# Designs tried in a protein design run: peptides against a protein of PDB entry 2L9B. Part 3

Target 1, 91 residues: chain A of PDB entry 2L9B
Amino acid sequence: ANFLSQKFPELPSGIDVNINMTTPAMMISSELAKKPKEVQLKFLQKFQEWTRAHPEDAVSLLELCPQLSFVTAELLLTNGICKVDDLIPLA
Target 2, 91 residues: chain A of PDB entry 2L9B as posed
Amino acid sequence: ANFLSQKFPELPSGIDVNINMTTPAMMISSELAKKPKEVQLKFLQKFQEWTRAHPEDAASLLELCPQLSFVTAELLLTNGICKVDDLIPLA

## One batch from the design tools (peptide; aimed at target 1 L41 F47 L68)

Design b1_p9_6_s3 (made by RFdiffusion4, then SolubleMPNN; from b1_p9_6 with E1D Y3L)
Fold by OpenDDE base, seed 4:
Structure b1_p9_6_s3 (fold): chain B 91 residues (1-91), chain A 9 residues (1-9)
Amino acid sequence: as target 1 above (91 residues)
Amino acid sequence: DFLEILSIL
């Protein structure tokens, strides 16, 4: 298992994407939605705490795994923690 | 706090 799977087990496992049926973003969204809300919120909490403690490593990780940025934004939006307009200044 | 999470971007 890779670093993400071990450090953040709340995340869905990687899966193959059928590009003829949907987009990668839609696949990520659907897999995230399969997790209980409590698990989604736990990931956000742990990720927040880790990034606070390891900001430089967090930046490197997000550059290496850009899908993680999408995951974080999607979970913030779907759980009502922020709105789309709130994310624009941070891009 | 979403800003705390996303501030590293």
Scores: peptide ipSAE 0.092, ipTM 0.724, DockQ to the pose 0.056
OpenDDE base, seeds 1, 2, 3, 5: peptide ipSAE 0.090, 0.090, 0.091, 0.080; ipTM 0.732, 0.734, 0.726, 0.723; seed 3 fails the geometry check

Design b1_p9_6_s4 (made by RFdiffusion4, then SolubleMPNN; from b1_p9_6 with E1D Y3M)
Fold by OpenDDE base, seed 4:
Structure b1_p9_6_s4 (fold): chain B 91 residues (1-91), chain A 9 residues (1-9)
Amino acid sequence: as target 1 above (91 residues)
Amino acid sequence: DFMEILSIL
């Protein structure tokens, strides 16, 4: 959490989720949408660059923080960078 | 775990 907040300050701060009223996916989507588009794009750019430079660490991070995979996919989709079909081969 | 997943967002 500290690493992510410092390295990728564009991400929303962690929050406690009431799973009786919503799903984690819905909450993530909602919180991401509160960020300006330029901030969303900045995160994607920085994450892409970091992933290229540190591929093994990126894999480890995504295993440690599965929600980050959803975040990245959601931002790619909502900003029109890729489509759902582009993600299917990765399964 | 599930709670850790919710910790960054």
Scores: peptide ipSAE 0.047, ipTM 0.693, DockQ to the pose 0.065
OpenDDE base, seeds 1, 2, 3, 5: peptide ipSAE 0.038, 0.044, 0.047, 0.036; ipTM 0.668, 0.682, 0.680, 0.660; seed 3 fails the geometry check

Design b1_p9_7 (made by RFdiffusion4)
Pose (drawn by RFdiffusion4):
Structure b1_p9_7 (pose): chain A 91 residues (1-91), chain P 9 residues (1-9)
Amino acid sequence: as target 2 above (91 residues)
Amino acid sequence: FEKDLTELL
């Protein structure tokens, strides 16, 4: 994964989830949604600028690392920026 | 960015 070792070498793997009692998706929502609204908006706007400045980098990272792909989508959902039906065009 | 993502997670 030379692309990552060059540009994104310190990517987090994610937390370990016991999916015998809790689904990852539900944790994903409660994880981002339990945060104050300012955080999702701060992340998405800052990230929006970073991804505009670096479309290849940002897209390729989303290509390989799904937590961010859906982290972004869930933040879009919780703020009402986008809906699930708006994400299927991306899917 | 990696730090921002880590903080968010």

Design b1_p9_7_s1 (made by RFdiffusion4, then SolubleMPNN; from b1_p9_7, 8 letters changed)
Fold by OpenDDE base, seed 5:
Structure b1_p9_7_s1 (fold): chain B 91 residues (1-91), chain A 9 residues (1-9)
Amino acid sequence: as target 1 above (91 residues)
Amino acid sequence: MTDLIKDVL
C-alpha cells in the first residue's frame, strides 16, 4: 500500500479518470462526497496533526501530490471550515 | 496550503 493509503485511510483510493467522460476534479469531489462527514473531518484532523508535526514533509507531499491540495481545499470548503477567499493565496 | 492546514480546524 502507498503512503497516503496507509497514513490517511479516510481518503478514497485513487482511480483512473477518463477525461473524455469527466474531469479529475469532478471525480475527486464525487469520491470525497461519498465519505461520511465524520470521516472527512477525521482526515482533516489527522492531516492537520501530521502537518504540524512534519511541516517540511507536508510541503514535499503536497508538491509531489498536487491532487491532495485539491482534496484538502474541497473538504475545507464543503464542510464550511474555510471560505474561497482563504484559498486565494494558494491558487 | 500547509499554513492553511495548520491554522484551520
Scores: peptide ipSAE 0.187, ipTM 0.798, DockQ to the pose 0.059
OpenDDE base, seeds 1, 2, 3, 4: peptide ipSAE 0.184, 0.161, 0.178, 0.187; ipTM 0.794, 0.780, 0.787, 0.792

Design b1_p9_7_s2 (made by RFdiffusion4, then SolubleMPNN; from b1_p9_7, 7 letters changed)
Fold by OpenDDE base, seed 4:
Structure b1_p9_7_s2 (fold): chain B 91 residues (1-91), chain A 9 residues (1-9)
Amino acid sequence: as target 1 above (91 residues)
Amino acid sequence: MTQLIKEVL
C-alpha cells in the first residue's frame, strides 16, 4: 500500500478514470459517496489534524495529488461542514 | 489526472 492508503485508509482505492465515459470529478464523487458517513467524517478529522501538524507536507501532498483537494472540498460540502462560498477565497 | 488517487510515496 502507498503512503495515502496506509495513512488514510478511509479513502477509496485509486482507480483508472476513462475520461471518454465520465469526468474524474464525477467518478471521485461517486466513489466517495459509497463510503459510510462515519468513514467520511473520520477521514476529514484525521486529515485536518495531520494538516495542522504538518502544514508543509500537506501542501506538498496536495500539489502532488491535486485530486485530493477535490476530495476534501467535496466531503466538506456534502457533509455540510462548509458552503461553496467558503471555498471562493481559495480560487 | 488519470486516477482517483495517484500513488504517492
Scores: peptide ipSAE 0.045, ipTM 0.651, DockQ to the pose 0.079
OpenDDE base, seeds 1, 2, 3, 5: peptide ipSAE 0.044, 0.043, 0.041, 0.042; ipTM 0.657, 0.639, 0.662, 0.653

Design b1_p9_7_s3 (made by RFdiffusion4, then SolubleMPNN; from b1_p9_7, 7 letters changed)
Fold by OpenDDE base, seed 4:
Structure b1_p9_7_s3 (fold): chain B 91 residues (1-91), chain A 9 residues (1-9)
Amino acid sequence: as target 1 above (91 residues)
Amino acid sequence: MTELIKEVL
């Protein structure tokens, strides 16, 4: 298992994306939705705590794994933790 | 994004 799988086992395993059938974002959303809500919230909690403790490493991780930014935004939105307006500063 | 992660939850 890679770093993410070991540290954040709540995340679904990566899979191949067939871009002729769907978008990567849609596939990620689908895979995330298969996880129970409590598992999704557990990931967010652990990722927040890790990010607070290791802010520079968190920046590097998001640069290396840009899909993780989408994952985080998706989970924050779908679990009602933030609103779309909270993402505006990122645009 | 990291600031959002740190502050929103």
Scores: peptide ipSAE 0.203, ipTM 0.802, DockQ to the pose 0.058
OpenDDE base, seeds 1, 2, 3, 5: peptide ipSAE 0.193, 0.203, 0.193, 0.200; ipTM 0.799, 0.802, 0.798, 0.805

Design b1_p9_7_s4 (made by RFdiffusion4, then SolubleMPNN; from b1_p9_7, 7 letters changed)
Fold by OpenDDE base, seed 4:
Structure b1_p9_7_s4 (fold): chain B 91 residues (1-91), chain A 9 residues (1-9)
Amino acid sequence: as target 1 above (91 residues)
Amino acid sequence: ITELIKEVL
C-alpha cells in the first residue's frame, strides 16, 4: 500500500477510472459515499490532527495529490462539518 | 486514493 493508504486507511482504495463513462470528480464522490459516515468522519479527524502536527508536509501532500483537496471539501460538505478548518489555509 | 486517478490527470 502507498503512503496515503497506510496512514489514512479510511480512504477508499484506488480504482481504474473510465473517463469515457464519467468524470474523475464524480468517481471520487461515488467511492467516498460508499464508506460509512463514521469512517468518513474518522478520516477528517485524523487528517486534521496530522495537518496540525505536520503543516509543511500537509501542503506538500496536497500539491502532490490535488484530488485530496477535492476529497476534503466533498467530505466537509457531505457531513456538514465546519470545525475541520485547519485545511483551509492549505488551499 | 492516489491510485483512483492513476489513468487521468
Scores: peptide ipSAE 0.055, ipTM 0.641, DockQ to the pose 0.081
OpenDDE base, seeds 1, 2, 3, 5: peptide ipSAE 0.053, 0.046, 0.052, 0.047; ipTM 0.653, 0.640, 0.648, 0.633; seeds 1, 3, 5 fail the geometry check

Design b1_p9_8 (made by RFdiffusion4)
Pose (drawn by RFdiffusion4):
Structure b1_p9_8 (pose): chain A 91 residues (1-91), chain P 9 residues (1-9)
Amino acid sequence: as target 2 above (91 residues)
Amino acid sequence: LKDLLNVLK
């Protein structure tokens, strides 16, 4: 994964989830949604600028690392920026 | 922020 070793070498793997009692998706929501609204908006706007400045980098990262793909989507959902039906066009 | 949808495509 030369693309990552060059640009994104310190990508987090994610937390370990016991999916025998908690689903990853529910944790994903409670994870981002338990945060104050300022955080999702701060992340998304800052990230929006970064991804505009670096469309290839940002898209390719989302291509390989799904946590961010859906992290972004869930943050869009919790703020009401986008809905699930708005994400299927992305899917 | 909806422009992010274009990056996710």

Design b1_p9_8_s1 (made by RFdiffusion4, then SolubleMPNN; from b1_p9_8, 4 letters changed)
Fold by OpenDDE base, seed 4:
Structure b1_p9_8_s1 (fold): chain B 91 residues (1-91), chain A 9 residues (1-9)
Amino acid sequence: as target 1 above (91 residues)
Amino acid sequence: LRSLLETLK
């Protein structure tokens, strides 16, 4: 029931994560893949629109939750919206 | 419950 869950309900939320032999990145990828494609695309659309309207807040959010950067990149890649080379200049 | 974004590092 936090800000992210309410603002972006398309994101996985409400679970405790136990890291065993699985890396956080793999866990995120797995949880994202459980969401229907239309839900994944809906998140990307909403996040894009919100970022345009609130660029300063978007930067702050990504600094607070660096996992969200991975989420966004993963969804862009897995849905064929961008390629890995498109993300390299952002490093 | 914590969100995925809050619990993973």
Scores: peptide ipSAE 0.043, ipTM 0.683, DockQ to the pose 0.048
OpenDDE base, seeds 1, 2, 3, 5: peptide ipSAE 0.046, 0.043, 0.041, 0.041; ipTM 0.704, 0.685, 0.686, 0.689; seeds 1, 5 fail the geometry check

Design b1_p9_8_s2 (made by RFdiffusion4, then SolubleMPNN; from b1_p9_8 with D3E N6D)
Fold by OpenDDE base, seed 5:
Structure b1_p9_8_s2 (fold): chain B 91 residues (1-91), chain A 9 residues (1-9)
Amino acid sequence: as target 1 above (91 residues)
Amino acid sequence: LKELLDVLK
């Protein structure tokens, strides 16, 4: 398994996207929504703790896997942890 | 990315 799957098993596995039928963002959102809230929150907790302990590695990971930024933002928003305004600088 | 990490702090 890849690093993300091993470190954060709460994340859904990668899925091929047919860009003619849907967008990657839509698919990511859909797959995340299939996970129970407790699993979503568990990911956020673990990712939060890891980023606090390894901020430089976290930045590197997000640069390597930009979709993970979307995942994290999506989960923060959908679980009411932050608001859109908090994420404006990321757009 | 730094902003995202700041939100997570």
Scores: peptide ipSAE 0.222, ipTM 0.815, DockQ to the pose 0.203
OpenDDE base, seeds 1, 2, 3, 4: peptide ipSAE 0.219, 0.217, 0.217, 0.219; ipTM 0.814, 0.813, 0.812, 0.814

Design b1_p9_8_s3 (made by RFdiffusion4, then SolubleMPNN; from b1_p9_8 with D3E N6E)
Fold by OpenDDE base, seed 2:
Structure b1_p9_8_s3 (fold): chain B 91 residues (1-91), chain A 9 residues (1-9)
Amino acid sequence: as target 1 above (91 residues)
Amino acid sequence: LKELLEVLK
């Protein structure tokens, strides 16, 4: 198993995307939404704790796996933890 | 990315 699946088992496994029907972002959002809310929140909590403890490694991981940035932002937004305005500086 | 991490603090 890869690093992400081992470290953050709450994340869904990757799947192929039919680009004629949807965007990768939409597909990620859909797959995340299939997870129970408690699992989504557990991921956020674990990822938060890990990034606090390993901020430099977290930056490296997010650079290596840019989809993880989207995942995190999406979960923060969909669970009402932050607002879009809170993430504007990311653009 | 740094801003995302700031939100997670």
Scores: peptide ipSAE 0.212, ipTM 0.810, DockQ to the pose 0.203
OpenDDE base, seeds 1, 3, 4, 5: peptide ipSAE 0.207, 0.205, 0.203, 0.207; ipTM 0.808, 0.807, 0.807, 0.809

Design b1_p9_8_s4 (made by RFdiffusion4, then SolubleMPNN; from b1_p9_8, 3 letters changed)
Fold by OpenDDE base, seed 3:
Parts: structure tokens; sequence; C-alpha cells
Structure b1_p9_8_s4 (fold): chain B 91 residues (1-91), chain A 9 residues (1-9)
């Protein structure tokens, strides 16, 4: 098991993506939606706590795994925690 | 990226 799987088991396992058939964003959204709401919220909570405690490591992780930024934004939006307008200033 | 972390904090 890799770092992400061990640290954040709530995340779906990595899968191969055929970009000729779909986009990574669409695949991520689809895989996240398969997880129960409780699991999604648990990830958000754990990731929030971890980023608070280890901001430097969090930056490094998000640079290495930019898909994780999308995951976080997607889960915040789909669970009604924030709105699109809240994220626009971050782009 | 830092801004995203700030939102999460």
Amino acid sequence: as target 1 above (91 residues)
Amino acid sequence: LRELLDVLK
C-alpha cells in the first residue's frame, strides 16, 4: 500500500485512466460518488485535521498529487459544504 | 494551492 492509501483509506484506490475515453476529472468524480457520504465526510475531516497539523507536508502532497486538490474541492461542493463562488478566488 | 489549504484550515 502506498502513502495515500495508508494515510487516507477513505480515498478510492488508484486506477488506470484511458484519457481517450474520459477525462481524469470525470473519473475522479465518478469514483468519489461511489463512496458513502459518511466516508466522504470522514476523509474531509481527516484531511482537514492533517493539513492543519502538517501544512508544509500538505503543500508538498498537493503539488505531487494535484488530483487531490480536485478531490477536496469536489467533495466540498457535492456535500454542500461550500459553493463554487467560494472556490473561484482560489483559482 | 496555499489558498486552498487556508480554506481547509
Scores: peptide ipSAE 0.057, ipTM 0.682, DockQ to the pose 0.199
OpenDDE base, seeds 1, 2, 4, 5: peptide ipSAE 0.036, 0.028, 0.038, 0.045; ipTM 0.662, 0.613, 0.671, 0.680; seed 2 fails the geometry check

## One batch from the design tools (peptide; aimed at target 1 F8 E10 E63)

Design b1_p10_1 (made by RFdiffusion4)
Pose (drawn by RFdiffusion4):
Structure b1_p10_1 (pose): chain A 91 residues (1-91), chain P 10 residues (1-10)
Amino acid sequence: as target 2 above (91 residues)
Amino acid sequence: SEFYEILSIL
């Protein structure tokens, strides 16, 4: 993964989830949604600028690392910026 | 990097 070793070498793997009692998706929501609204908005706007400045980089990272793909979608959902039905066009 | 600084917001 030369693209990552060059640009994104320190990508987090994610937390370990016991999916015998908790689903990843539910954790994903409670994870981002338990955060104050300012955080999702701060991340998404800052990230929006970064991805505009670096469309290839940002897209390719989302291509390989799904946490961020859905992290972004869940943050869009919790703020009401986008809905699930708005994400299926992306899917 | 800028990306990792942004990611750390979460």

Design b1_p10_1_s1 (made by RFdiffusion4, then SolubleMPNN; from b1_p10_1 with Y4M)
Fold by OpenDDE base, seed 3:
Structure b1_p10_1_s1 (fold): chain B 91 residues (1-91), chain A 10 residues (1-10)
Amino acid sequence: as target 1 above (91 residues)
Amino acid sequence: SEFMEILSIL
């Protein structure tokens, strides 16, 4: 298994986007919603801890994999941890 | 593109 799959098994497996039927954002949101809330929160916790311990690696990973930035923001929003207004300064 | 796949699991 790949690094992300092994480190963060709470994430859905990577899949191709069918651009004829949906947008990447819609697909990501749909796949995330299939995971129980407990799993979503567990990912956020683990990712936060890893980011604190490896800030430089985290920045590089998020730059290389922008989908992961969307995942993190989406989960923070949908689980009520932050609101859209909280993310505006970061956009 | 970077969005052709849901997650590029590295």
Scores: peptide ipSAE 0.048, ipTM 0.690, DockQ to the pose 0.059
OpenDDE base, seeds 1, 2, 4, 5: peptide ipSAE 0.034, 0.046, 0.042, 0.047; ipTM 0.650, 0.681, 0.665, 0.686

Design b1_p10_1_s2 (made by RFdiffusion4, then SolubleMPNN; from b1_p10_1 with Y4F)
Fold by OpenDDE base, seed 4:
Structure b1_p10_1_s2 (fold): chain B 91 residues (1-91), chain A 10 residues (1-10)
Amino acid sequence: as target 1 above (91 residues)
Amino acid sequence: SEFFEILSIL
């Protein structure tokens, strides 16, 4: 168990999306939805706190792992925390 | 897309 697995245990284990015929985005969305809402919100809280403390490292991580950007946006949207229009100015 | 071939950072 490395730092990331210990820091963000709420995330599902990484898998190769090519094992099925579903699009990667739909697969990610489906796997996230399997987690209880409390776990989803806990991840968002912990990730928010970490990004506040380490903004430069957070940017680097999101560039290295763009799937994490999708995860974060998906969780924000599906939990009703923000809307798609709220994210457009950041593009 | 290559960006999303792996589900998670873990």
Scores: peptide ipSAE 0.069, ipTM 0.723, DockQ to the pose 0.056
OpenDDE base, seeds 1, 2, 3, 5: peptide ipSAE 0.061, 0.059, 0.066, 0.055; ipTM 0.726, 0.714, 0.718, 0.698

Design b1_p10_1_s3 (made by RFdiffusion4, then SolubleMPNN; from b1_p10_1 with Y4L)
Fold by OpenDDE base, seed 3:
Structure b1_p10_1_s3 (fold): chain B 91 residues (1-91), chain A 10 residues (1-10)
Amino acid sequence: as target 1 above (91 residues)
Amino acid sequence: SEFLEILSIL
């Protein structure tokens, strides 16, 4: 329904987080992991292409939706595309 | 953006 869902349908829908049971990061990781690997990779590919074509919009989107930064990093890590050390400069 | 540069490794 929202922009992210429309543009990147590979992403899971937003859900409520019970902080007494888990953390937002853990919840996001869990929801992402429910998607097939090919869907995860497709999101990364589409997001990469879109950010290359629209760098200013990408920055604005990441500022508006900071969870998207986590999503991207998480998918890069869990799919073995980069290592944690590669993300240290961004922390 | 330094973060966006990470995507280049794809």
Scores: peptide ipSAE 0.079, ipTM 0.708, DockQ to the pose 0.058
OpenDDE base, seeds 1, 2, 4, 5: peptide ipSAE 0.073, 0.081, 0.078, 0.078; ipTM 0.706, 0.708, 0.707, 0.701; seed 2 fails the geometry check

Design b1_p10_2 (made by RFdiffusion4)
Pose (drawn by RFdiffusion4):
Structure b1_p10_2 (pose): chain A 91 residues (1-91), chain P 10 residues (1-10)
Amino acid sequence: as target 2 above (91 residues)
Amino acid sequence: PTIPTLHPLH
């Protein structure tokens, strides 16, 4: 993964989830949604600028690392920026 | 580098 070792070498793997009692998706929501609204908006706007400045980088990262793909989507959902039906055009 | 398990979408 030369693309990552060059640009994104310190990518987090994610937390370990016991999916025998808790689903990853539910944890994903409670994870981002338990945060104050300012955080999702701060992340998404800052990230929006970064991805505009680096469309190839940002897209390719989302291509390989799904946590961010859905992290962004869930943050869009919790703020009401986008809905699930707005994400299936992306899917 | 701490590259996680990769899942290409395309």

Design b1_p10_2_s1 (made by RFdiffusion4, then SolubleMPNN; from b1_p10_2, 5 letters changed)
Fold by OpenDDE base, seed 2:
Structure b1_p10_2_s1 (fold): chain B 91 residues (1-91), chain A 10 residues (1-10)
Amino acid sequence: as target 1 above (91 residues)
Amino acid sequence: PSIPPLVPSS
């Protein structure tokens, strides 16, 4: 198992995306939505704690895995934790 | 730019 799977087992596994039929964002959103709300929130909490404790590693990880930034943003939005405008300065 | 599939296996 990879680092992400081990560290954040709440995340869905990676899957191929056929961009001719759907967008990567739509696919990610769909896969995330399959997880129970409790699992989604648990990921957010764990990721927040890890990021706070390891800010340099977190930046590197998000650069390496840009989809993780989308994951985090999507979960924050869909769970009503933040608004779209709150994410603008982070882009 | 498109976003890669969710969690990479590596």
Scores: peptide ipSAE 0.056, ipTM 0.643, DockQ to the pose 0.081
OpenDDE base, seeds 1, 3, 4, 5: peptide ipSAE 0.045, 0.054, 0.036, 0.046; ipTM 0.604, 0.620, 0.618, 0.596

Design b1_p10_2_s2 (made by RFdiffusion4, then SolubleMPNN; from b1_p10_2, 4 letters changed)
Fold by OpenDDE base, seed 1:
Structure b1_p10_2_s2 (fold): chain B 91 residues (1-91), chain A 10 residues (1-10)
Amino acid sequence: as target 1 above (91 residues)
Amino acid sequence: PSIPPLVPLS
């Protein structure tokens, strides 16, 4: 067991990506889509609450694991919670 | 930039 799996069990396990036809983004999107919507939303809720409670730790985690930023954005978009335009200010 | 695959943190 590790920190991420314990704290956010809703996330997919570690997944490698081959350098051929699949990109990391494609793989992440695919794996996230395998999770039930309720699980996806549960992650977003928990991650939001944790981030509010531990902002400095959240920043450090996202710097260490940039894939989590992609995960969060992907889930917000695919679940219709956020629009692409809403993310532009973060660029 | 490239986005790494999901990797659990220990």
Scores: peptide ipSAE 0.042, ipTM 0.661, DockQ to the pose 0.081
OpenDDE base, seeds 2, 3, 4, 5: peptide ipSAE 0.041, 0.039, 0.042, 0.040; ipTM 0.661, 0.655, 0.660, 0.650; seed 4 fails the geometry check

Design b1_p10_2_s3 (made by RFdiffusion4, then SolubleMPNN; from b1_p10_2, 5 letters changed)
Fold by OpenDDE base, seed 2:
Order: sequence, then structure tokens, then C-alpha cells
Structure b1_p10_2_s3 (fold): chain B 91 residues (1-91), chain A 10 residues (1-10)
Amino acid sequence: as target 1 above (91 residues)
Amino acid sequence: PSIPPLVPRS
């Protein structure tokens, strides 16, 4: 198993996207939504804690896996933790 | 920009 799957088992596994039928963002959003809310929130909590403890590694990981940045933002938004405007300063 | 699959294989 890869690092992400081991460290954050709450995340869906990687899947290819048929860009002719949908967008990668839509696919990610759909897969995330299949997970129970409690699982989504558990991921956010664990990822937050890990990021706080390992900020340098977190930056590197997010650069390596840009989809993870989208995942995090999407979960924050869909769970009502923050609004789109709250993320603008981070862009 | 395109977004890679949710979780990388490795």
C-alpha cells in the first residue's frame, strides 16, 4: 500500500478519470461523497493534525499530490466548515 | 488544469 492509503485510509483509492465524460474534480467530489460524513470528518481531523505536526512534509506532499489539496478544500466546503471566500487568501 | 486521480498508486 502507498503512503496515502496507509496514512489516511479514509480516502478513496485512486481511480482514472474519463475526461470526455466528466472532469477530474467532479469525479473526486463524487468519490468523496460516497464516504460517510463521519469518515470525511475523520480524514480532515487526521490530516489537520498531521499537517500541524509536520508542516514541511505536508507542503511537499501537497505539491506532489495536488489532488489532495482539492480533496481537502472540497471536504471543508461540502461539510460547511468554510466558504469559498475563506480559501481565496490561500490561492 | 487537470487533477490527477484522488489517491496515487504509489
Scores: peptide ipSAE 0.061, ipTM 0.655, DockQ to the pose 0.083
OpenDDE base, seeds 1, 3, 4, 5: peptide ipSAE 0.052, 0.060, 0.067, 0.056; ipTM 0.642, 0.658, 0.661, 0.626; seed 4 fails the geometry check

Design b1_p10_2_s4 (made by RFdiffusion4, then SolubleMPNN; from b1_p10_2, 5 letters changed)
Fold by OpenDDE base, seed 3:
Structure b1_p10_2_s4 (fold): chain B 91 residues (1-91), chain A 10 residues (1-10)
Amino acid sequence: as target 1 above (91 residues)
Amino acid sequence: SSIPPLTPLS
């Protein structure tokens, strides 16, 4: 297993999607929701700490993997940590 | 189609 998969084991792996039946965003949201709340919050905590410690690497990672930005925003919103209005300035 | 891994691969 690679470093980041080991670093953030709380995250789902990629999955096949039949786009005739659903959208990638819908599937990501669904897969995230399958994780217990405790696991979701644990990821957010770990990712926050890692981002603060390695800001340049975090930027590079989010550029490489835009889905991770979606994941972070989704988890912040669904767990009531921030509001949509809080994210608008960052888009 | 597929959803890419939410963590980077290599």
Scores: peptide ipSAE 0.049, ipTM 0.643, DockQ to the pose 0.128
OpenDDE base, seeds 1, 2, 4, 5: peptide ipSAE 0.051, 0.041, 0.042, 0.041; ipTM 0.696, 0.664, 0.686, 0.678; seeds 1, 5 fail the geometry check

Design b1_p10_3 (made by RFdiffusion4)
Pose (drawn by RFdiffusion4):
Structure b1_p10_3 (pose): chain A 91 residues (1-91), chain P 10 residues (1-10)
Amino acid sequence: as target 2 above (91 residues)
Amino acid sequence: MLEEFEKVLF
């Protein structure tokens, strides 16, 4: 994964989830949604600029690391920026 | 998780 070792070498793997009692998706929502609204908006706007400045980098990272792909989608959902039906065009 | 991505991305 030379692309990552060059540009994104410190990517987090994610937390360990016991999916015998809790689904990852539910945790994903409660994880981002339990945060104050300012955080999702702060992340998405800051990230929006970063991804505009670096479309190849940002897209390729989303290509390989799914947590951010859906992290972004869930933040879009919780703020009402986009809906699930708006994400299927992306899917 | 967002903080960890911020450390890498920004």

Design b1_p10_3_s1 (made by RFdiffusion4, then SolubleMPNN; from b1_p10_3 with M1L L2I)
Fold by OpenDDE base, seed 5:
Structure b1_p10_3_s1 (fold): chain B 91 residues (1-91), chain A 10 residues (1-10)
Amino acid sequence: as target 1 above (91 residues)
Amino acid sequence: LIEEFEKVLF
């Protein structure tokens, strides 16, 4: 098992993306948009709470899984929680 | 957290 799997043993492995059909970002955005707002917001809430409780692990997770940074940003933007300019300093 | 993550992406 790789370091990621050892550090986060319950994290889903993910799947390969057929890049001839879409980009990973497009796929993520599409899948997120299918979910009810309450589901999206609950994820953000739980992730925020977890991040506060485990800040070092949160940094490690987002460094190793940059797709999760995209997920978080997408949800923050599409739910009107922040603006694009609010995220620029974090890039 | 993982449960909520799975609800969002799966």
Scores: peptide ipSAE 0.282, ipTM 0.834, DockQ to the pose 0.164
OpenDDE base, seeds 1, 2, 3, 4: peptide ipSAE 0.035, 0.190, 0.080, 0.039; ipTM 0.619, 0.779, 0.708, 0.645

Design b1_p10_3_s2 (made by RFdiffusion4, then SolubleMPNN; from b1_p10_3, 4 letters changed)
Fold by OpenDDE base, seed 5:
Structure b1_p10_3_s2 (fold): chain B 91 residues (1-91), chain A 10 residues (1-10)
Amino acid sequence: as target 1 above (91 residues)
Amino acid sequence: LIEAYEKVLF
């Protein structure tokens, strides 16, 4: 319903997070895990393709929506595409 | 980063 959901319909719908009960990171991880693996991988594929076609817009989007950076990293890790050590050079 | 700046999933 929001900008991210419209741009990438494979993502869960945006919701408010109660950070007193759980961290936003934990909630994001939980919501992502509810999606089928095929949907998770489809998001990664589409985001990769879009980023290649619109690299400047991608940077701006990730700055505007830091949750999307976490989503991408989480999906890369949980789907076994990357290891935590693979992300260290980017830090 | 997420915990500091975001209280909405998406």
Scores: peptide ipSAE 0.061, ipTM 0.683, DockQ to the pose 0.061
OpenDDE base, seeds 1, 2, 3, 4: peptide ipSAE 0.052, 0.050, 0.050, 0.055; ipTM 0.665, 0.659, 0.659, 0.680

